# Designs tried in a protein design run: peptides against a protein of PDB entry 3J47. Part 116

Target 1, 121 residues: chain A of PDB entry 3J47
Amino acid sequence: IRLTNQLKSLKGLQSKLKDVVEYLDKVINKELPINHTILGKLQDVFNLLPNLGTPDDDEIDVENHDRINISNNLQKALTVKTNDELMVIYISNLVRSIIAFDDLIENKIQNKKIQEQRVKD
Target 2, 26 residues: chain B of PDB entry 3J47
Amino acid sequence: NAQYHLLVKQGDGLLTKLQKYGAAVR

## One batch from the design tools (peptide; made by RFdiffusion4, then SolubleMPNN)

Design b2_p26_5_s1 (from b2_p26_5, 16 letters changed)
Fold by OpenDDE base, seed 4:
Structure b2_p26_5_s1 (fold): chain B 121 residues (1-121), chain C 26 residues (1-26), chain A 26 residues (1-26)
Amino acid sequence: as target 1 above (121 residues)
Amino acid sequence: as target 2 above (26 residues)
Amino acid sequence: DDLDKLLELVKQRLLQVQKLIEELQA
């Protein structure tokens, strides 16, 4: 029962990760704004995954060992993939912040030029 | 890795641009 | 390790941007 739930959770995570990647691609392409709720949901999934990976139950038969290894490898692969995606999100947010500040700076430069012109008149 | 490095490079480029604007406001 | 290095680079860039903004607000 636990392994099936882990696999289902992992498949759900993989699907969500794909959705996040697709969302990130749209964000990188400036088609969509960054949604912090997606980041929160990813963090929640990551906080849940480690708790699913500790079998406190010593009674998992040898046939489940391959499934556990596959689950752990998939979990590790998903963890790496999600970390990469989270970093892409983080950098994308940083880049957007820099652009917003660039626009703010340009506005300040324009305002300064207007003030300097008004003092010369 | 490569996409991440590219994104970091883009961020660095924007940062450099921001620095130039900051210097122009002074 | 490479991911941690990239994260650190991004953090350093963010800190540089913050400093530039503070300098532009002063």
Scores: peptide ipSAE 0.219, ipTM 0.807, DockQ to the pose 0.593
Fold by OpenDDE base, seed 2:
Structure b2_p26_5_s1 (fold): chain B 121 residues (1-121), chain C 26 residues (1-26), chain A 26 residues (1-26)
Amino acid sequence: as target 1 above (121 residues)
Amino acid sequence: as target 2 above (26 residues)
Amino acid sequence: DDLDKLLELVKQRLLQVQKLIEELQA
């Protein structure tokens, strides 16, 4: 009973992981827009995954070690890429804010000119 | 990387313009 | 005065972003 429930839970996790991979493939292929909330949750999952590169489990077969290193490198590369994308979005929002302030300053200059003209009339 | 640097440069250029206008409103 | 303060805050944020970019490129 306990082992069968663990196997069922593991199969459920594998299915969900496959769905996430399929979603990421669609995002990479530009079939779907990048959802920042999903990426943030994936980053959280990846940050909760123990660094599979802690060398202290002497019983992991050499074949698993290479797969673990590839997985960690891919995870790190995905995290870096996501951070870069978030930085681009942040800068884009900053630039938009600067433009909006420029427009506000121009409006203040125009209002000041209108007031100065009204005082001369 | 290159597109990101271009966006940063555009932001810096806009910031510089904003500074000039801020000085003109004083 | 309020506009100058907002401009300064934007400059500070831009400078922080520039530093983060430099750190990522090093």
Scores: peptide ipSAE 0.205, ipTM 0.796, DockQ to the pose 0.100
Fold by OpenDDE base, seed 5:
Structure b2_p26_5_s1 (fold): chain B 121 residues (1-121), chain C 26 residues (1-26), chain A 26 residues (1-26)
Amino acid sequence: as target 1 above (121 residues)
Amino acid sequence: as target 2 above (26 residues)
Amino acid sequence: DDLDKLLELVKQRLLQVQKLIEELQA
């Protein structure tokens, strides 16, 4: 039962990771805006992943141990990949925020210059 | 990982400076 | 003048972030 739940969670994670990759590709291509809710849900999945990999079951036969190790290695690899993708999204959002602030500052400077010119006329 | 965290911290610091400046220009 | 300097620093940081994104995608 626990292995089946871990495999199901891993498959669910893999599916969500695929969805996140597809979403990231769309965001990188400027086809969609970044959705913070998707990122939050993904973070929640990752916070649950380490808890799925703790072998507190002392009675797992040697044949299941190799399958668990492969599953845990795959989970770790998927976790790393997803963390890297989340990092790219975070950086992309930061960059967009910086650009938006830059444009806002420039617009304010231009507006002040226009007001100063109107007062001098 | 470490280089990324450094980049994030530096980016956040820059954003904070920009926010302070944008507030001072208001 | 101080704003123009800040803007240039932001642009430089943006370029650094872009390079790091490229390095992560490679």
Scores: peptide ipSAE 0.210, ipTM 0.804, DockQ to the pose 0.034; fails the geometry check
Fold by OpenDDE base, seed 3:
Structure b2_p26_5_s1 (fold): chain B 121 residues (1-121), chain C 26 residues (1-26), chain A 26 residues (1-26)
Amino acid sequence: as target 1 above (121 residues)
Amino acid sequence: as target 2 above (26 residues)
Amino acid sequence: DDLDKLLELVKQRLLQVQKLIEELQA
């Protein structure tokens, strides 16, 4: 019973990991937009993974270690790209704000000119 | 990272200046 | 006169932001 429950839990984890991989593949292929919340949770998962730099786990098949390192590098690259995209959005909003203030200033200049003309008449 | 933080800082500085100008025009 | 100066400063900031967007898209 206990071992069967552990195997079931492990299978559930494996399924969830597969779903994450499939999601990441869709994001890489630009089929889906990057979800920042999912990316943050993935970062948390990787931070909870034992740092693969402890020399005592030398028996983890070199192939699995390389796959994990590749996955970490890809996630880092996606994080950088996401930060750049957010920066573009932030700057775009800043530009819109500047334009709105420009229009406000111009409107005030025009109103002042109209008032000056009314006083001169 | 450093370039990103620099750009954010520059943007925030611009917003702050813009807010001051908006207040001066009021 | 003060409004014209403010307008010019806003335009300068707009140009700076446009340049930053171009740098991020490159």
Scores: peptide ipSAE 0.204, ipTM 0.801, DockQ to the pose 0.035

Design b2_p26_5_s2 (from b2_p26_5, 18 letters changed)
Fold by OpenDDE base, seed 5:
Structure b2_p26_5_s2 (fold): chain B 121 residues (1-121), chain C 26 residues (1-26), chain A 26 residues (1-26)
Amino acid sequence: as target 1 above (121 residues)
Amino acid sequence: as target 2 above (26 residues)
Amino acid sequence: KKRDELLELVQQGLEQVQKLIKDLEA
């Protein structure tokens, strides 16, 4: 039961990470805005990951050491993948901010030029 | 981790430059 | 002149971001 639940949780996380990657690709391609809900879920997964690798203080029989190492390696790999996804989201937001700022500056310059022309007339 | 931090730092640097320029136009 | 400088800065920023994305994909 516990192993099956761990496997199910891992599969669920893998599926969610895939969905996040697909979403990030769409964001990079400017097809979709950043979904804050997906970002929040990814953060939640990240916050839960440390808890998945903490061996419950139940009797660490020596046979569980290899399983713990595998779980820790998997958790680390998932953490790295999650960090990479968060990084892509951050970059995408940064690019959007740069574009929005450029547009704002352009609009402000145009408005100033229009105002100066009106004062001269 | 190091590559991530480098990327974030570069992004923040660009944002800072953009902000300074925007303030100078204002 | 200041507008052109801003546009250049934005273009440089976008180029740097594109490079960072490529470096991440690699």
Scores: peptide ipSAE 0.296, ipTM 0.848, DockQ to the pose 0.032; fails the geometry check
Fold by OpenDDE base, seed 2:
Structure b2_p26_5_s2 (fold): chain B 121 residues (1-121), chain C 26 residues (1-26), chain A 26 residues (1-26)
Amino acid sequence: as target 1 above (121 residues)
Amino acid sequence: as target 2 above (26 residues)
Amino acid sequence: KKRDELLELVQQGLEQVQKLIKDLEA
């Protein structure tokens, strides 16, 4: 029962991670804004991921060691994939901030030109 | 992991520069 | 002059971010 629930949770996490990647691609393509709520929930899931892969030390029969190693490797792989996704989100936000800053500078330049023209008139 | 941390550190450096520039434009 | 310097710094930041994105895709 516990192992089946862990596998189901892991599959659910993998599906959510795929959805995040797809969302990030849309964000990079400027099709959608970043949803901070989704990112926050994803971060929460990742903060809980180490706890999903720590088998309670107390009742694990030695025979499950190989299955535990496979589960831990899969969890580690999912954690790495998620870290990569979070990094892509972070960089995408940084790019958006830079673009917004460029637009702000251009707007200030235009406003200054308009004011200089009004003083000459 | 190490490559990820390096990329994050570089991104943070850029963000810090961007914040300084934003403050100078205000 | 100061605004032109800020624009140049933003452009350098954008170039660095683009490089980081490429490094992530590789």
Scores: peptide ipSAE 0.304, ipTM 0.858, DockQ to the pose 0.035
Fold by OpenDDE base, seed 1:
Parts: sequence; structure tokens; C-alpha cells
Structure b2_p26_5_s2 (fold): chain B 121 residues (1-121), chain C 26 residues (1-26), chain A 26 residues (1-26)
Amino acid sequence: as target 1 above (121 residues)
Amino acid sequence: as target 2 above (26 residues)
Amino acid sequence: KKRDELLELVQQGLEQVQKLIKDLEA
């Protein structure tokens, strides 16, 4: 039962990660703003990742060692993947901030040109 | 992790520079 | 002059971000 729930959670995470990637592509293409809700959900996934590797206190039979290693490796891989996604989100926010600053600078330049023209008239 | 932190640090450095210049243009 | 410096900083920033994106894709 627990393993099946972990697999379902992993599939759900995978689907969510796909949605995040799709959203990030839209952000990179300047089609959408960064959604803080998506970021929050990614953080929630990260916070749940440690729970994927905790064996509950029941019978640690020797056969679980390989499964624990696989689970830990998978958790680590998921952590890396989610870190990469967070990084992409961060970069996307940074790019947007840079663009916004560029627009502000351009607006100030235009306003200054208009004022200088009015003083000459 | 290390690459992520490096990227974040570089981005933060850039953002800080942009903020400083934005403030200087005010 | 200060505005030109800010524009240059924004351009440098955009270039750095583009580099970071490229490094992530690699």
C-alpha cells in the first residue's frame, strides 16, 4: 500500500513538474508572469521528498537495502530536478526584472527627451 | 546544488547591480 | 551619462542571464 502511494505521489509529482515546465516555457516566451502558486507547490514537493525515503519503523528486512538505495537515488534525482526547475523559475524572474528595468529606463529617456524639447520650444 | 547556488548568486549579484543603477537614475 | 550606464548594466545583465540559461540547457 505505501509503495503504491509513493508511486502515485511520484506520478503526480511528475505530472506537476511537466505542468511547471510548460508554464516556464510560457514565461520564457514572455506569455505569462511567474506564478507564485506553482513555486509554492514545487516547494511543497521538495518538503515532501524527505518523506519518500523514511522507512516507517516496521520490519527492516535485508531485502529493503536495495529498495532504500533506489528510493534514495530517486529522491536525490527528484531533488535535483526540482532544484533545476526552481532555478529556471528564478532565472525567468530575473529576466523579467531586467526587462522591466529596461522599460523604465526607456520611459525615463523618452520623458527627458520630451522635456528637453519643451524647453527648446 | 553547487551549480544552483552559483547561478542564484550570479543572478542576485546582477539584480543588486540593477537596483543600484535604478536608484542612481532616480 | 548615468542613464547610458544603466542601459549598459541592463544589457550586461541580460547577457549574463542568457549565459546562465545556456549553461542550464547544457
Scores: peptide ipSAE 0.320, ipTM 0.858, DockQ to the pose 0.035
Fold by OpenDDE base, seed 3:
Structure b2_p26_5_s2 (fold): chain B 121 residues (1-121), chain C 26 residues (1-26), chain A 26 residues (1-26)
Amino acid sequence: as target 1 above (121 residues)
Amino acid sequence: as target 2 above (26 residues)
Amino acid sequence: KKRDELLELVQQGLEQVQKLIKDLEA
């Protein structure tokens, strides 16, 4: 029963990671803004991952050592994938910030030109 | 991990420079 | 002068971000 619940939780995490990747692709393509709620949930999942990988020391039956190693490898792979996703989100936010600053600069240039024209009139 | 941290650090550096410049233009 | 410096910083930032994206895709 506990193993089945862990597997179900892992599948749920995998599905969420897929959704995040799809969202990140849309953000990269400038189709959607970054959803802070998704980011927060992803961070929460990441913070919980270390807790998912600590087998309680008390029930390490020697026969499950290979299964535990496979689970740890999967968790490691998922953490790497999650890290890559977070990186893409971060880069996307950075790009948006840069664009916003560029627009601000352009607006200031235009305002200055308008003022110079008004002084010449 | 190391590449990710490097990327984040570079991005933060750029953001900081951009913020400083934005403040200097105000 | 200050505006030109800001524009240059923004351009450098964009270029660095583009490089980081390429490094992630690789």
Scores: peptide ipSAE 0.312, ipTM 0.860, DockQ to the pose 0.035; fails the geometry check

Design b2_p26_5_s3 (from b2_p26_5, 15 letters changed)
Fold by OpenDDE base, seed 2:
Structure b2_p26_5_s3 (fold): chain B 121 residues (1-121), chain C 26 residues (1-26), chain A 26 residues (1-26)
Amino acid sequence: as target 1 above (121 residues)
Amino acid sequence: as target 2 above (26 residues)
Amino acid sequence: SKLDELLELVKRQLEQVQKLKAELEA
């Protein structure tokens, strides 16, 4: 019973991971827009994953160790890429905000000039 | 990583200044 | 004059943010 439940849970996790991979592939191929909420949650999941690169797992078959190392490298690469994308989006939002404030200040300056001209007339 | 953190810190500084300017214009 | 000063400060910030954006995109 316990083993069967664990296998079922693992199969469910595998299915969900496959769905995530398919989603990420669609985003990479520009078939879907980047969803920041999904990416943030994925980053959280990756941050919670144990660093599989700790040398104490000497008992794992060399093939599993290589797969784990490849998976860790891919995970790190994906994390870095996602962080870079989030940073670009953050900076872009800052730029947009600054431009909006520039326009606001310019509008206020113009309104003041118009008011001063009306008082002189 | 260090470059990333530096860029984030600079962005946060700009955001803080932007907030001050927005408050002064209001 | 104060509004002009604020505008200049925001322009300087915009330039800084543009530099940071260029660094991130590189």
Scores: peptide ipSAE 0.257, ipTM 0.841, DockQ to the pose 0.036
Fold by OpenDDE base, seed 1:
Parts: structure tokens; sequence; C-alpha cells
Structure b2_p26_5_s3 (fold): chain B 121 residues (1-121), chain C 26 residues (1-26), chain A 26 residues (1-26)
């Protein structure tokens, strides 16, 4: 029972990973816009992945070592790219918020001036 | 990584200030 | 006025964000 549940969970994870890869390919090909929620989840996945760079992998067959190094490099590259994209989005949203607040402040100032003028009349 | 964390920290500081301004405007 | 001060603070924040954006793009 436990082993079967673990296998089902692993299969589910594999399916989700495949979906993420397919989505990322579509984003790279500019077929779909970047979804922030997916990027956030991907970052969480990368943060939960053990740093495979621990030397304990030295006992794994030479073919697996090269694949692990490639996987680590790809993971690092994807993490950096994702972080950069999220940073750009974050800064952009912050700028938009500041502009919106500036407009609100200006509107309030104008409304106050109009009210003060009406009281004087 | 260090530059990224610094930018995030600065952005969070700005966001906090922005929130204070929003509260003052209300 | 308090509103004018708030506006000035928002402008300063915008300038800081623009600097951070420039640093990120560099």
Amino acid sequence: as target 1 above (121 residues)
Amino acid sequence: as target 2 above (26 residues)
Amino acid sequence: SKLDELLELVKRQLEQVQKLKAELEA
C-alpha cells in the first residue's frame, strides 16, 4: 500500500513536470504569456530540489554524473532566468502602483481645491 | 544572487513605504 | 500640506525604483 501510493505520487509529479515543461516551451515560443503563478510554483519546486551538487553523487555511474551536472546547470540557468523575470515583473508592478498612487494623490489635491473654492463662493 | 537579494530588499522597503502612503491618503 | 509632502515622497520612491530597474537591466 505505501509503496503503491509513493509510486502514484511519483507518477503524478512526473505528469506535472511534463505539463510545466510543455508550458515553458510554449512561453519560450511566445505562444502563451508568462503566468506568474506557474513561475512561482516552479521556483518553489527548484527551492525544494536538493542541491544535487553534493559530492555524495560520486558513487553514481559516470553516465549519471554527466546527466546530473547537465541537470544542475539547467536548473541553475532556469532558476536565474525565472528570478530575473520575476524581478522585472515585480519592479514593473511596483512602478505601476506608485504611478497609480501619484494619480490618486493629485486627484485628491484637485478635489480639495475645488471644495475650498466652493466654500469661498 | 546577492544583487538580486539587495534589489528585492530595496523593493520591499519601497512597497512598505507605498503602503504607508496609501493608508495616509485614505 | 500633508498631501504635497506625500506626493514628494511618492516621487522620490519612483526615482528609487527607476534606479533599481536600471541596475537590474545593467
Scores: peptide ipSAE 0.267, ipTM 0.841, DockQ to the pose 0.036
Fold by OpenDDE base, seed 5:
Structure b2_p26_5_s3 (fold): chain B 121 residues (1-121), chain C 26 residues (1-26), chain A 26 residues (1-26)
Amino acid sequence: as target 1 above (121 residues)
Amino acid sequence: as target 2 above (26 residues)
Amino acid sequence: SKLDELLELVKRQLEQVQKLKAELEA
């Protein structure tokens, strides 16, 4: 029972980490906007966490229950940390996009000015 | 948690605005 | 003039994003 619960917790964490990696890959490939997907993945993690502490834990010896709770808390902490890191990456990418758009707008303004000058000449 | 959610919400708002500006420039 | 307005809006967004980044890093 203990080993099974630990294995389930690890599998849950592994699945979440896999989802995070897949999300990061999609962001790197510019397939998805970062923020909504990160939130979705966090929600998925939080939805999976209660499943790690099924009511079957009530049948587990007090020592096993405490260990499961510690494991769940650690998993939650790791999830939060990962989410924060993803958010930093997201914000950084957003800043880069804003800068790129700024440059694009400026270039278009300059091009229009050049065209207007050519027509006046 | 609350600060995180606020940051996410603000980021999403900025992203939406950025997308609108990009579309307007095209 | 419309492009100039869009440029100003993008600049404001950049400032907001920078603020959010600073808050997250703190």
Scores: peptide ipSAE 0.300, ipTM 0.850, DockQ to the pose 0.039
Fold by OpenDDE base, seed 3:
Structure b2_p26_5_s3 (fold): chain B 121 residues (1-121), chain C 26 residues (1-26), chain A 26 residues (1-26)
Amino acid sequence: as target 1 above (121 residues)
Amino acid sequence: as target 2 above (26 residues)
Amino acid sequence: SKLDELLELVKRQLEQVQKLKAELEA
């Protein structure tokens, strides 16, 4: 029972993490706006955590309940850690995009200067 | 949680601005 | 002039993003 519940919780978390990653990839590809969906997915994970870790109250001794609560807390902590890591990846990609825009702007400025010089010559 | 949400909101703001700049450069 | 303004805005965003990255990595 305990191991099965842990596996179920881990599978649920893994699925949500995959969804978050997929969303981040879509944002990198300029397909979707990022953060609201990431937050939504994180919220979904947190909302599902109690459901994934709630043993049926009817069959679990107090000792098993405490162990399950500890496991759920650990899983929650892992979820937070994973979310932070995903945010770092997101920010890194955002930085890369900003740099690319900076280069684009600079290139346009240079091209404009070259054209102006050609007109003066 | 609050700090995380703040960081996320700031990221969204930056993304929005970046999109505006991209549109202006085009 | 408009391009210069956009460049400045991009630079400010970069700084903000770098700050957020540092906060998340800490």
Scores: peptide ipSAE 0.304, ipTM 0.853, DockQ to the pose 0.040

Design b2_p26_5_s4 (from b2_p26_5, 17 letters changed)
Fold by OpenDDE base, seed 3:
Order: C-alpha cells, then structure tokens, then sequence
Structure b2_p26_5_s4 (fold): chain B 121 residues (1-121), chain C 26 residues (1-26), chain A 26 residues (1-26)
C-alpha cells in the first residue's frame, strides 16, 4: 500500500512536471505569464520530495530496498528536473522584468525629450 | 546546476545594470 | 551614447539568458 502510494505520487509529479515544461515553453514564447499558483505547487512538491526519500522504514526486505532505491533515484531525478524548470521560470520572469524596466526607461527618456523641446519652443 | 547558476548570475548582473541605467536617467 | 550602450548590453544579456533557458528545457 505505501509503495503504491509513493508510485502514484511520483506519477502525479511526473505529470505535473510535464505540465510545467509545457507552461515554460509558452512563457519562453511570451504567450502566457507565469502562473504563480503552478509555481507554488511545484515548490511544495519539491519541498515534500526530500521528506518522501527519508529511508526511515528500516523493516522493508532487501528486494524492496532495491525498488525503493530506484524509486528514490527517480524521485531525485524528478526533483532535479523540477528545480531546473523552476529556475527557467524564474529567469523568464527576470527577463520580462528587465524588458519592462527598459521600456519604462525609454519612455521616460522620450518624455524628457518632449519636455525639453516644449521649453525650447 | 552550474549552467543554471551561471544563468541566474547573468540575469542578476543584467538587472543591476538596468537599475543603474534607471538611476542615471532620473 | 552610454545609455544606448547599456541598453544594447541589456538586450544582449537577455537574449543569452533566453538561449540558456531553451537549452535547459531541451
């Protein structure tokens, strides 16, 4: 039962990671803004993953230990992938912020030029 | 990890430059 | 001119960051 629940959780995480990748692609293409709710859920999953990997179940037979190790390695790999995706989202937001700031600066410069021209007239 | 950290560092550097530019335009 | 150079550098760095993001997604 516990192993089945872990596998189900891992499958759920994999599905969410796929959704995040698809979302990131849309963000990179500037089609959609970052969904903070999705990001928050991914962070929560990431924070929970280390807790899922705690081998505190001393009692599970050697055959299950190999399966647990494979599951833990897969969870670690998925965690790394999730972290990479979160990083991409963060960088994408940073880039957008920089572009917006650049546009703001340009607008301010233009406004100053217009004001200077009005004073000369 | 290293590529990501490099990317983050580059982004932060760019943000800092942009902030300096904004301050100079004020 | 200094402002223009700074703006160009910002754009260049943004493009580099975008490229790195695409490489990470791939």
Amino acid sequence: as target 1 above (121 residues)
Amino acid sequence: as target 2 above (26 residues)
Amino acid sequence: SDLDQLLEEVIRQLQLVEKQIKELEA
Scores: peptide ipSAE 0.266, ipTM 0.842, DockQ to the pose 0.035; fails the geometry check
Fold by OpenDDE base, seed 2:
Structure b2_p26_5_s4 (fold): chain B 121 residues (1-121), chain C 26 residues (1-26), chain A 26 residues (1-26)
Amino acid sequence: as target 1 above (121 residues)
Amino acid sequence: as target 2 above (26 residues)
Amino acid sequence: SDLDQLLEEVIRQLQLVEKQIKELEA
Protein backbone atom coordinates (compact mmCIF):
# COMPACT_ATOMS: atom_id res chain seq x y z
CA ILE B 1 0.00 0.00 0.00
CA ARG B 2 2.69 2.60 0.94
CA LEU B 3 4.81 1.77 -2.12
CA THR B 4 1.79 2.02 -4.38
CA ASN B 5 0.94 5.40 -2.91
CA GLN B 6 4.54 6.54 -3.35
CA LEU B 7 4.52 5.42 -6.98
CA LYS B 8 1.23 7.19 -7.58
CA SER B 9 2.56 10.36 -5.95
CA LEU B 10 5.73 10.08 -8.01
CA LYS B 11 3.74 9.69 -11.23
CA GLY B 12 1.70 12.71 -10.24
CA LEU B 13 4.88 14.65 -9.60
CA GLN B 14 6.28 13.58 -12.96
CA SER B 15 3.14 14.77 -14.70
CA LYS B 16 3.27 18.10 -12.88
CA LEU B 17 6.93 18.42 -13.74
CA LYS B 18 6.12 17.90 -17.41
CA ASP B 19 3.50 20.62 -17.13
CA VAL B 20 6.09 22.92 -15.58
CA VAL B 21 8.51 22.28 -18.44
CA GLU B 22 5.77 23.06 -20.94
CA TYR B 23 4.96 26.21 -19.00
CA LEU B 24 8.62 27.22 -18.94
CA ASP B 25 8.86 26.78 -22.69
CA LYS B 26 5.88 29.09 -23.08
CA VAL B 27 7.50 31.58 -20.70
CA ILE B 28 10.78 31.47 -22.65
CA ASN B 29 8.81 32.11 -25.82
CA LYS B 30 7.11 35.07 -24.04
CA GLU B 31 3.71 33.46 -24.60
CA LEU B 32 2.84 33.37 -20.88
CA PRO B 33 4.06 35.15 -17.77
CA ILE B 34 5.69 33.18 -15.00
CA ASN B 35 3.10 31.79 -12.62
CA HIS B 36 4.54 32.26 -9.16
CA THR B 37 1.92 29.94 -7.69
CA ILE B 38 3.09 27.06 -9.87
CA LEU B 39 6.70 27.78 -8.94
CA GLY B 40 5.83 27.90 -5.25
CA LYS B 41 4.00 24.58 -5.48
CA LEU B 42 6.92 23.05 -7.33
CA GLN B 43 9.30 24.27 -4.63
CA ASP B 44 7.03 22.75 -2.01
CA VAL B 45 7.13 19.45 -3.87
CA PHE B 46 10.93 19.64 -3.93
CA ASN B 47 11.05 20.31 -0.23
CA LEU B 48 8.84 17.27 0.33
CA LEU B 49 10.84 14.99 -2.01
CA PRO B 50 13.60 14.34 0.55
CA ASN B 51 10.88 13.16 2.91
CA LEU B 52 9.61 10.74 0.26
CA GLY B 53 13.14 9.30 -0.06
CA THR B 54 13.88 8.90 3.64
CA PRO B 55 15.01 5.27 4.01
CA ASP B 56 13.55 5.11 7.54
CA ASP B 57 10.66 3.14 6.09
CA ASP B 58 13.34 0.49 5.31
CA GLU B 59 12.41 -1.54 8.39
CA ILE B 60 10.10 -3.50 6.04
CA ASP B 61 11.13 -6.88 4.51
CA VAL B 62 14.42 -7.44 2.59
CA GLU B 63 12.52 -9.06 -0.32
CA ASN B 64 11.35 -5.64 -1.51
CA HIS B 65 14.93 -4.34 -1.83
CA ASP B 66 14.84 -4.44 -5.63
CA ARG B 67 11.51 -2.63 -5.73
CA ILE B 68 12.79 -0.10 -3.21
CA ASN B 69 15.91 0.46 -5.32
CA ILE B 70 13.78 0.97 -8.43
CA SER B 71 11.52 3.35 -6.52
CA ASN B 72 14.52 5.25 -5.13
CA ASN B 73 16.12 5.46 -8.56
CA LEU B 74 12.87 6.74 -10.02
CA GLN B 75 12.54 9.26 -7.21
CA LYS B 76 16.13 10.38 -7.72
CA ALA B 77 15.55 10.69 -11.45
CA LEU B 78 12.41 12.72 -10.84
CA THR B 79 14.26 14.91 -8.35
CA VAL B 80 17.01 15.59 -10.88
CA LYS B 81 14.45 16.35 -13.57
CA THR B 82 12.58 18.69 -11.25
CA ASN B 83 15.81 20.45 -10.28
CA ASP B 84 16.63 20.93 -13.94
CA GLU B 85 13.20 22.38 -14.56
CA LEU B 86 13.55 24.77 -11.62
CA MET B 87 16.91 25.86 -12.97
CA VAL B 88 15.42 26.53 -16.38
CA ILE B 89 12.73 28.63 -14.70
CA TYR B 90 15.31 30.51 -12.66
CA ILE B 91 17.48 31.25 -15.68
CA SER B 92 14.46 32.27 -17.75
CA ASN B 93 13.44 34.72 -15.04
CA LEU B 94 16.98 36.02 -14.84
CA VAL B 95 17.09 36.56 -18.60
CA ARG B 96 13.77 38.42 -18.46
CA SER B 97 15.06 40.62 -15.64
CA ILE B 98 18.19 41.43 -17.60
CA ILE B 99 16.20 42.30 -20.73
CA ALA B 100 13.94 44.56 -18.68
CA PHE B 101 17.00 46.20 -17.16
CA ASP B 102 18.57 46.70 -20.59
CA ASP B 103 15.39 48.41 -21.74
CA LEU B 104 15.49 50.62 -18.64
CA ILE B 105 19.11 51.56 -19.32
CA GLU B 106 18.33 52.40 -22.93
CA ASN B 107 15.39 54.53 -21.83
CA LYS B 108 17.62 56.41 -19.38
CA ILE B 109 20.24 57.00 -22.07
CA GLN B 110 17.58 58.35 -24.41
CA ASN B 111 16.18 60.59 -21.69
CA LYS B 112 19.65 61.99 -20.98
CA LYS B 113 20.21 62.68 -24.67
CA ILE B 114 16.87 64.47 -24.88
CA GLN B 115 17.70 66.56 -21.81
CA GLU B 116 21.14 67.47 -23.16
CA GLN B 117 19.59 68.52 -26.45
CA ARG B 118 17.05 70.68 -24.62
CA VAL B 119 19.82 72.44 -22.69
CA LYS B 120 21.71 73.18 -25.92
CA ASP B 121 18.55 74.32 -27.34
CA ASN C 1 24.60 18.95 -11.71
CA ALA C 2 27.94 20.55 -12.62
CA GLN C 3 26.54 22.10 -15.80
CA TYR C 4 23.58 23.39 -13.83
CA HIS C 5 25.79 24.98 -11.18
CA LEU C 6 27.94 26.56 -13.87
CA LEU C 7 24.87 28.00 -15.56
CA VAL C 8 23.56 29.37 -12.25
CA LYS C 9 26.95 30.90 -11.52
CA GLN C 10 27.00 32.60 -14.91
CA GLY C 11 23.49 33.90 -14.33
CA ASP C 12 24.41 35.25 -10.90
CA GLY C 13 27.49 36.92 -12.33
CA LEU C 14 25.38 38.58 -14.99
CA LEU C 15 22.84 39.70 -12.40
CA THR C 16 25.62 41.23 -10.30
CA LYS C 17 26.95 43.15 -13.29
CA LEU C 18 23.46 44.34 -14.08
CA GLN C 19 22.98 45.56 -10.51
CA LYS C 20 26.27 47.46 -10.62
CA TYR C 21 25.25 49.06 -13.88
CA GLY C 22 21.86 50.03 -12.46
CA ALA C 23 23.55 51.65 -9.48
CA ALA C 24 25.95 53.55 -11.76
CA VAL C 25 23.10 54.84 -13.94
CA ARG C 26 21.26 56.21 -10.89
CA SER A 1 29.57 55.42 -24.49
CA ASP A 2 30.53 53.44 -21.39
CA LEU A 3 26.87 52.76 -20.66
CA ASP A 4 26.32 51.61 -24.24
CA GLN A 5 29.28 49.25 -23.99
CA LEU A 6 27.96 47.82 -20.73
CA LEU A 7 24.53 47.30 -22.30
CA GLU A 8 26.09 45.48 -25.26
CA GLU A 9 28.01 43.21 -22.90
CA VAL A 10 24.83 42.41 -20.95
CA ILE A 11 23.02 41.53 -24.20
CA ARG A 12 25.93 39.29 -25.21
CA GLN A 13 25.85 37.47 -21.87
CA LEU A 14 22.08 37.03 -22.09
CA GLN A 15 22.43 35.46 -25.52
CA LEU A 16 25.05 33.08 -24.19
CA VAL A 17 22.83 32.04 -21.28
CA GLU A 18 19.87 31.56 -23.62
CA LYS A 19 21.98 29.29 -25.82
CA GLN A 20 22.99 27.23 -22.78
CA ILE A 21 19.34 26.87 -21.72
CA LYS A 22 18.42 25.61 -25.19
CA GLU A 23 21.24 23.09 -25.04
CA LEU A 24 19.97 21.77 -21.70
CA GLU A 25 16.41 21.48 -22.99
CA ALA A 26 17.66 19.60 -26.01
Scores: peptide ipSAE 0.290, ipTM 0.856, DockQ to the pose 0.034; fails the geometry check
Fold by OpenDDE base, seed 5:
Structure b2_p26_5_s4 (fold): chain B 121 residues (1-121), chain C 26 residues (1-26), chain A 26 residues (1-26)
Amino acid sequence: as target 1 above (121 residues)
Amino acid sequence: as target 2 above (26 residues)
Amino acid sequence: SDLDQLLEEVIRQLQLVEKQIKELEA
């Protein structure tokens, strides 16, 4: 049961990570805006991952220790991958913000030029 | 990881420059 | 003119960041 739940959670995380990557690709291609809901879900997964790796079972037999270590390593690897994806999303948002700000600055410059021309006329 | 951190630093640097530019245009 | 130059530099840096992102995705 616990291993099955871990595998299911891992598969779910993998699927979500794939979805996030696909979403990020669409965001990078300016096809879609950043979906905050996806980011929130990804954060939730990250918050749950440490809880899956905490050996709260004090009575884990020595034979299960290797399996737990493998599971923890896999969870850690998935966490790193998810963090990388979140960082890509963050960068993409930053780039969008910069572009939007650039456009705003350009618009302000143009408006000032128009006002200066009107005062000269 | 290192490449990502470099990318983040570059983005932050750009944002800072853009903010300075925006403040100068105001 | 100085503001225009700053804007152009920001655009160039953004393009560089985009290139780095693409390299990370590959």
Scores: peptide ipSAE 0.289, ipTM 0.849, DockQ to the pose 0.033; fails the geometry check
Fold by OpenDDE base, seed 1:
Structure b2_p26_5_s4 (fold): chain B 121 residues (1-121), chain C 26 residues (1-26), chain A 26 residues (1-26)
Amino acid sequence: as target 1 above (121 residues)
Amino acid sequence: as target 2 above (26 residues)
Amino acid sequence: SDLDQLLEEVIRQLQLVEKQIKELEA
């Protein structure tokens, strides 16, 4: 039961990661703003990851140990992938912030030029 | 990882410069 | 002006970051 739940959770995580990648592609293409709900769900998944690594004290047969190692490796791989996706989102937000500040600076320069011209007139 | 950290560092550096400029223009 | 130079540098750095992102995606 617990392994099946872990596998189901992992499949759910994989599906969410796919959705995040698709969303990130749309964000990179400037088609959509960042969705905070998606980020929150990803964070929730990350907060659940440490709990997946606690072996239950029950005698894990050797056959279960290999499956646990595979599950742990897959979980680690998914964690890395999700971290990479979060990094892409962070960079995208940073770039957007920089562009917004650039526009603000340009507007300030233009306003200053207009004011200087008005003082000369 | 190293390329990402470099990219983040460059972005943070740019953001810091932009913030300083914004403060100077204000 | 110092502001124009800063803006030009910001644009240059953004272009470099965008290039690096594209290289990571390829």
Scores: peptide ipSAE 0.202, ipTM 0.813, DockQ to the pose 0.033; fails the geometry check

